Peptides against a protein of PDB entry 4GMN. Designs and how they scored, part 26

Target 1, 375 residues: chain A of PDB entry 4GMN
Amino acid sequence: RYANITLLALVTLASIGTDFQETLVKGNQGSRESPISAADEEWNGFDDADGDAMDVDQKSSSGEDQEEDYEEIDVKEDDEDDDDDSITSEMQADMERVVGADGTDDGDLEDLPTLRELIQTAVPQLIRLSNLPIDSDESLTIQSHALSALNNISWTISCLEFANGENANIHNAWYPTAKKIWRKTILPILEADSADLKLATQVTSLAWAVARVLHGETPTDGNPHRKFISLYHSSKQQAGGNSNSIEEPEDPFQGLGVKCIGVVGSLAHDPAPIEVNREVGVFLVTLLRQSNNVPPAEIVEALNQLFDIYGDEELACDKEVFWKDGFLKHLEEFLPKMRTLTKGIDKRTQPELRTRADEALLNLGRFVQYKKKHA

## One batch from the design tools (peptide; made by RFdiffusion4, then SolubleMPNN)

Design b1_p10_1_s3 (from b1_p10_1, 6 letters changed)
Fold by OpenDDE base, seed 5:
Structure b1_p10_1_s3 (fold): chain B 375 residues (1-375), chain A 10 residues (1-10)
Amino acid sequence: as target 1 above (375 residues)
Amino acid sequence: LVKYPTNLAS
């Protein structure tokens, strides 16, 4: 009885975290309807907002308008009013405030009561439940649901903008809690050396969400980046041997390999120790060199992480790792391989993977050109 | 803007 109520509460908290994220994504999409034609902006790193967009005169070549008569398939949207009563009016009001408010610098969530209770009351209980001794199938189920709820909350918060002091109140409230999740939930599970790939996938997803906010300020105790690199390699060895259908996730970006890359990439950002940055950078560049045996989604994620880590030339990792270890040469040698890889992805069967690969290829070309100008 | 794949647990 108590277990079923606890499980229902954990499932409800995980769902609330999902719905909160969907509402944030919908709210952020409504404000961004200005199509920034991302075509001709030179990639100037993260910081330079003020770059004058040069007017490239698109000389209109008049191609002949073949009027293909698109039969308007009147897809009746059956308005199934699924009264998804899951989002309280208080949560929706907190969401509208997060999207609209210049956050005052105090880590006081007085104006965000639902988010405050989520961070201060719910998350500490979820951390406790994720740390219970595993002595039964019931305790394992409770741990899994507690990890799912922590994952969804952490991912939702990691989708907020924190650059330039945005949402500073939420960042300041979350930061100590994120460090507590890392030290009390993630590290103990990674140290238990479990062969459970489901548990490893859950903890790695949570670790990525937490590391996307903490970046290089993520606790480096026990070299967690090496544990995730080891988990990456171990996951590849298991997939090759036993024909037990680990159902490859329908989404290529939900794979354990992608999640491992996302975690270690996030851990390598400034102010990470330079040797942590080097070990991660060498791992990511090695994936590009071995690209013939690496899933396309992992290549896309590895490229994005390399751009995010080495995009700023003022950072110590640019001089001490990127230039010193000759990463530019490896990226330049990878360009023709990336073009071939991207062209090999079918737009009809894998539209998202193709779009993300086309973007990563474009960014790789820009990044290589940028680094050559700043050599 | 790269939509980060939201690794939400179902």
Scores: peptide ipSAE 0.074, ipTM 0.846, DockQ to the pose 0.532
Fold by OpenDDE base, seed 3:
Structure b1_p10_1_s3 (fold): chain B 375 residues (1-375), chain A 10 residues (1-10)
Amino acid sequence: as target 1 above (375 residues)
Amino acid sequence: LVKYPTNLAS
């Protein structure tokens, strides 16, 4: 009886986290109804004050483009408006406030009662449940559901904008709780060194969500970046040896490898210790050098993390790691490989992966040119 | 801003 009620409550908390995220995604799409052409999703990490729009001289080579009649597969968006009416009117009101609120610096979530109860009441209990002794299949199930709920809450919060003091109240309320999740849930599970790849995937997903908010302020106790790098390598060794392929998730971006890259990339941001940044940067650049054996989604994620880490030339990691360790040369040498990789992705079978690879290729070209101008 | 796919648990 108590177990079933606990499981139902954990499933409900996980679903609430999903529904919140979907509505945040829909709300953030509605505010972007300005047709920013897909070309203007510039990597905004460059304060290019010099608006020298490179006039891409459209040399009109009048090649006879055979109009291959791409039959528009009218993907009927069956808008099955599964109005999953699970979003309470209180949750919707909290979300509308998060999108509209000029962030008052008071870490008091007075105006966000549902989010306050999630952070202050639910998350501390989920942390407790994730730390239960594993002595039964029931305790393992409870841990898995607690991790799923923590993951969904943490991911939802990590999708909020916190730059320039936006949502400062939510950031200030979440920040100590995120550090507690890291120290009390993530680190103990990583230290248990279990061969359970499912548990490792769950904790790594949660770690990425937490690290996307904490960045370089994530606790460095026990060098967690090295544990995630080790997990990355161990996961690749297991996939190659046992014909029990844990079915690679149908979504290439849901893979444990991508999650490990996302965690360590996020951990390496300023103000991370320069040696942590260096170890992560070397890991990411090494993936690009070994790209022939790396899934395309992991390459896309590794590139995005490198842009985010080394996009600011005023940061100590630019001089002490990026320039000192010669990363520009490796990125420039990777550019032709990225073009080949991206062109090898079928737009019909993997449209998202192709779009994300085209974006990462564009950004790699821009990033290399930027770094050459600022050398 | 590239929307990273959110790693929600089902």
Scores: peptide ipSAE 0.074, ipTM 0.846, DockQ to the pose 0.533; fails the geometry check
Fold by OpenDDE base, seed 1:
Structure b1_p10_1_s3 (fold): chain B 375 residues (1-375), chain A 10 residues (1-10)
Amino acid sequence: as target 1 above (375 residues)
Amino acid sequence: LVKYPTNLAS
């Protein structure tokens, strides 16, 4: 009885975390009049003010106006008001405020009562439930659901903008809780060295969400980056042996390998210790060198992490790791391989993977050009 | 667009 109520509460908290994510995505789409295409968020380098715009003379070939009269098929959108009764009006109002509010620096989420209760009341209980002794299938189920709820909450919060002091109130409320998730949930599970790939995938997903907010301020105790690198390699060895392939997730970006790359990339950001940054940077560059044996989604993630880590030339990691370890040469040598890899992805069967690979290829070209100007 | 796919648990 108590277990079933606990499980139902955990499933409900995981659902709420998903519904919050959907609401944030919908709310952010409504406020931006111009779709800044995902292509306009391309890594352009830092704008050095000397705009020698290469005049690419696009000769406008005047192709003739064939007015093909496409009949407006009046698709009546049946407004199935699927009143997703899961999102309370209070939760929706909190999410609308998160999308619209210049965050006051007060770590008191006074204006966000649902988010406050989620962070201050629910998450500490989820941390406790995720760290229970596993002595039964019931305790394992409780842990899994607690990890799922923590994952969804942490991912949702990690999708908020925190740059330039945006959402500072949410950041300040979340930051100590995120560190607590790391220390009390993630590290103990990673240290238990379980052969359970499902549990490893759950904890790695949660670790990525947490590390996307904490970045280089993520606790370095016990060298967690090495544990995730080891987990990456171990996951590749297990997939080759037993025909009980854990069904590779239908989404290439949901794979344990991608999640491991996302975690270690996030951990390597400034102010991470230079040796942590180096070990991660070498790992990522090594994936590019071994790209023939690496899934395309992992290459895309590894590139994005490299751009985010080494985009700023003022950071200590640029001089002490990027230039010192000769990463530019490896990126330049990878550029033709990335073009081949991207062109090999079928746009019809894997449209998302192709789009993200096309973006990563464009960014790689720009990144290499930027770094060559600053050499 | 969220630059990274959200790894939400179903």
Scores: peptide ipSAE 0.073, ipTM 0.845, DockQ to the pose 0.579
Fold by OpenDDE base, seed 2:
Structure b1_p10_1_s3 (fold): chain B 375 residues (1-375), chain A 10 residues (1-10)
Amino acid sequence: as target 1 above (375 residues)
Amino acid sequence: LVKYPTNLAS
């Protein structure tokens, strides 16, 4: 009885997330011009839109020079030992609290009471349900439904624009909750090393949705990018052996391989550690080099992630990874292969895959041309 | 910005 009520509540929460996403996608259809609309614009990188420098009128308040006599407090240099300045996950969490406690308007969702209740009331319960001890098929079912609800909520929020301070109230309310989902739901499931590919697909989908908001600010504790790269490789090995077709999802973009690429790509954005960026960048470029054995949807996703990671020349990863590791050469060598791959996709049977491959091919040509001008 | 496939759970 309680289980059926819990399952009904979880299905209802997952449905609310879906209905909200459909509403947002319908609303945003007007603003995100298809990359086809930018067909005539030269790829000039990802211009961070120049935030209009609010002319903060420097009212020169002539504060009087009160020479406050700073008494030299002779702070004894106590030789406190070389405790490894590993910013503890607690200090990072406290710095995040301090940055959130300064008068950045805690995303006052006063005008969004339903979203507030989803973030503040529902999500914490879903996190709890995703961490239940798995002792029965019933507990596994509850976990799966909790992950589905978290996935749908997280994906929906990740479809909002947060660039240029848009939806800042929602971002600020979601950000600490997204980190909590990462630390309390995603990491424990990844560490359990379950052979359950369904569970792995669910957690990877959730991880992608969360990482699409947190980007390079996603907690790097325990090198989760390596776990997703390992999961990518493991999924390829299993698909080759068991002719139990885990029904390749009817949508080629719903595959575990695409989801793994999406997660690690999102994790590699600035301000991710340069070594995390490098490992991900090398993984993505290696997929392009091995493209003969890689599904077209994974190639499309890997290209999009490479564009998003290395589209800005001012970022440390451009100099320290893209140029230093010679990624341009690999992209140039891949361009003729991408043309062949894209032409091989049947427009009648796979219209979406063909459209996204045509877009990725166009963007690859522009990106290579851009990087050659800025070499 | 590529419209990422909405990986909604059915």
Scores: peptide ipSAE 0.074, ipTM 0.845, DockQ to the pose 0.515

Design b1_p10_1_s4 (from b1_p10_1, 6 letters changed)
Fold by OpenDDE base, seed 2:
Structure b1_p10_1_s4 (fold): chain B 375 residues (1-375), chain A 10 residues (1-10)
Amino acid sequence: as target 1 above (375 residues)
Amino acid sequence: LRKYPFDLRS
């Protein structure tokens, strides 16, 4: 009886976190013509000085696209408005404030009561539930649901802009809680070294969401980057052996390999220790060198992480790692391979993967040119 | 939009 109520509450918290995310994404789409999260923005280099915004004159070659009269099969999508009654009017009002707030309110979460209760009341309970002794299938189910709820909340918050002091009130409220999730939930599960790939995928997803806010300020206790690198390699060894592969998630970007890359990339940002940065940078560059056996989605994520880590030449990691370890040569040698890889992705069957690979290829070209100019 | 690894519970 209590178990079923706890499970229902955890399912409800996980749903609330998902719906909160979807509405933040929709709200950000209304204010920005392209809802490219700041993490998906085209990397144009950090060259402040040359205001040559390359006016990419999209010469609209007016190809006479033959109007193939696609008979508009009026598929009445019965929009079963699944009125996902999960979003309260108070939650929607909090979301509209977060999306519409010009980031300047250094205020307390007084104006965001639902988000305050999620961070201050719900998350500390979810952390406790994720750390229950696993002694039954019921306790394992509770842990999985608690991790799912923490994942969805953490991902939602990680989609907020915190650059330039934007959303500083939310950042300041979340930051100590994010560190607590890392130390109390993520690290203990990673140390338990469970052969459960489902649990490993859940904790790695949560770790990525948390590390996307904390970056190089993520606690380095016990070298967690090495554990995620080890998990990456272990996951590849298991997938190659058992034909009972856990169904590769239909979305290539949901794979455990992509999640491991996202975590370790985020952990390597400034002010991470230079040795952590080097080990991660070498791992990422090694994936590019071995790209013939690496899924395209992992290559896309590894490239994006390399751009985010080594884009700023003022950072210690640029001189101490990027230039010293000769990363530019490896990136330049990878350009023709990336062009072949990207062209090999079918736009019809994998449109999202193709779009992200085209973007990562463009950014790789720009990044190599930038680094050559600053050599 | 990077589809982040949400547990889309179907």
Scores: peptide ipSAE 0.030, ipTM 0.749, DockQ to the pose 0.263
Fold by OpenDDE base, seed 1:
Structure b1_p10_1_s4 (fold): chain B 375 residues (1-375), chain A 10 residues (1-10)
Amino acid sequence: as target 1 above (375 residues)
Amino acid sequence: LRKYPFDLRS
């Protein structure tokens, strides 16, 4: 499992790195068309969709012999070798090394030259481009593309396992860069207080990807958790007023509300300040209490964040927030509501949402039982 | 993700 996620993450990094290099080369050649490459698709993380590949046993029906003599129209398929050069031999070698490397604590990435250049050379330029003065539609487009590229890179890196010192070299190389993205890209955009929901969605996606690696070590300057909580509430107010607003993404987990929950949840992990943890925990528990007006995907994400934040009884936040603020009672009272919510999701129309809700419901039951034994 | 005793992934 881990090897396949790491491989897929590296393929995505490679594609993004290639697309970024091509965009830089094309940009330097004066072609105005930024290729809308696959990197411009806002990659919002690998869902750990355990796609149970249903082995459809296609029973070989032996249908019979009819000889119809259709004339060979020699259509010269011009094999446009779409050299899907998306994976260079160097990127492939880096992928093999990341999958096979005993994580050296060396943040220099000497064995991963492509990833090193992506982090050390490409990302600092993307940070610069995301900070251009917005004085034209062109500068706005450049900012958007720079944010998309930073998002995709950051998400891909956030899919690597860093537990128990795994991928420590990548973690150590990424960590200072992730903090730089936070301070130089995310915070300035959040402080600009733009009413642009597209920009807000892009910066929130990027913030989630960055915070999934930095966790409670994410810079707390300016109380960014409150900005994302405010953005969550503001987004709900705007969606309710204008029926012509941004089409809610077809994927319920790609919504700005889910992204805001993911960011603030990640920010609240140890060693976050207890006050930050408390404000986030209260926000998340309040969503569960108000669940009748909250999208099911946001409830699923809020539950997962609560499990990740408060699942470790050794952490200071367990005693100082979870128990002190009486969160167990709210989670226990939410169990019957979660059962109703989950049963209300149609398995035919929303199979993923139903699967994730069934998982979150089962985890909620186990979590409540766990916490009751450790009370 | 830390495998919690309650996690289905455990």
Scores: peptide ipSAE 0.078, ipTM 0.826, DockQ to the pose 0.067
Fold by OpenDDE base, seed 5:
Structure b1_p10_1_s4 (fold): chain B 375 residues (1-375), chain A 10 residues (1-10)
Amino acid sequence: as target 1 above (375 residues)
Amino acid sequence: LRKYPFDLRS
């Protein structure tokens, strides 16, 4: 009885976190390009140098108009108005305030009471539930749901802009809680060294969400970047051996490999220790060198992480790691491989992967040019 | 829309 109520509450909290995110994403689509495309565009190292528009002579080959009668597949959008009434009117009002609030510098969540209760009351309980002794299938189920709820909440918060003091109130409220999730949930589970790939995937997803806000301020205790690098390699070894299809997630960006790259990339941002940055940077550059055996989505993520880490020449890691370890040469040598990889992605079957690969290829070209100009 | 690695409930 209590277990079912707890599970229902955890399921509801996970739903709430998802719906909150979808609303933040929809709200941001109405004003500016996706916060993720915006994060890739705001790489301030790309001077919009007026690169000569190479006139690609569109030779108008007059191919004959075969009127292929495209049967209008009347995709009945069954608007199953699943009125997933999961979002309370109070939560929706908080979501509208978060999307509409030009960052009021008031470091209190007074105007965001539901978000405050989520961070201050719910998350500490989820952390407790994620740390239950696993002695039954019920305790494992509770842990999984607690991790899912923490993941969805943490991801939702990680989609907020915190640059230039934006959303500083939310950042300041979340930051100590994010560190608590890291120290109390993520690290203990990573130290338990479980062979459970589902648990590893959940913890790695949560770790990425948390690290996307904490960046290089993520606690370095016990060298967690090395654990995620080890997990990356271990996951590849397991996938290569037994033909039990770990169902490659239908979404290539949901793979454990992508999540591991996202975590370690985020951990390597300034002000991360230069040694941590170097180990992560070498890992990422090594993936590019070995790209023939690396899924395209992991290459896209590794490139984005390299741009985010080394995009600023004023950072100590640029001089101490990027230039000292000769990363530019590896990126230049990777450009032709990236062009081949990107062209090999079918636009019809994998449109998102192709779009993100085309973007990452463009950014790689610009990044290499930028770094050559600033050498 | 970049899909983030949410535990999207399938």
Scores: peptide ipSAE 0.030, ipTM 0.752, DockQ to the pose 0.290; fails the geometry check
Fold by OpenDDE base, seed 4:
Structure b1_p10_1_s4 (fold): chain B 375 residues (1-375), chain A 10 residues (1-10)
Amino acid sequence: as target 1 above (375 residues)
Amino acid sequence: LRKYPFDLRS
């Protein structure tokens, strides 16, 4: 009974997150076509699998009243000093500086009561439910639904513009919660190194949504970029061996490979450590060099991430990674391959993939020309 | 999205 109520609540939260996203996307249709595709994981409705009501015969076994002595295990609450990851006064001051002088708006979502309740009341419960010990198919189902709800909420928020201090109140309210999702949900699941590709896909989608807001301020402890790069490679090895078609998602941009690229690309933004940026940049450039064996959607995402990371010449990563590691040469050598790849995509069968590839090809040409002018 | 110093097509 409680489990069914919990599942229904999680389903309802996931649906609210989706409806909120659709509403924001429809309201924001005047701004750039954000890559909506990764966020349109419609919660595929509960297929009413007519699970045969197994007649569990109510055998009335009158088992005796063994008074098991409830030893009060005095669970000493060891006050584990929750290392109060106190937002250092410097981080708070830097956040205040990014929000600019006019908005003393302390993330007060007074005008957005539904979003406030989602962030402050629902998300902390979803984090708890996503981090439960998995001991049953029921606990696995609860985790999956909690991750789906967190994904939809996080994607919705990641579709807002935060540049130039836009939506600063939402950003400030979300930022500590996004870090909490990362530390208490994403990292523990990644560290468990589960062979479950469904769980890996869900956590990677959530990680991408969170990292699209946190960027290079995403916690780098334990080198999560390497875990996602490893997951990318592991997913390719499994897909090559077992012709158990895990149905490649009909949308080529929903693939685990694309999601891994999106996460690591987002993690590599300034102010990420230069070593993290370098490892991600080398990974992305290596995908372009190996493009004959890489799905076109992953190439498109890898290009977009490279533009986002290295588009600003004022950033330390431009000099210390892009120029130092000779990325321009690899991008220039990739231009003719990208033209061939893009032309090979059928506009009739894959219109979105073709449109995104035509855009990425155009941007690659412009990016290479820009970098050559600033060399 | 950062405005790139080059004309990316959005």
Scores: peptide ipSAE 0.074, ipTM 0.834, DockQ to the pose 0.074; fails the geometry check

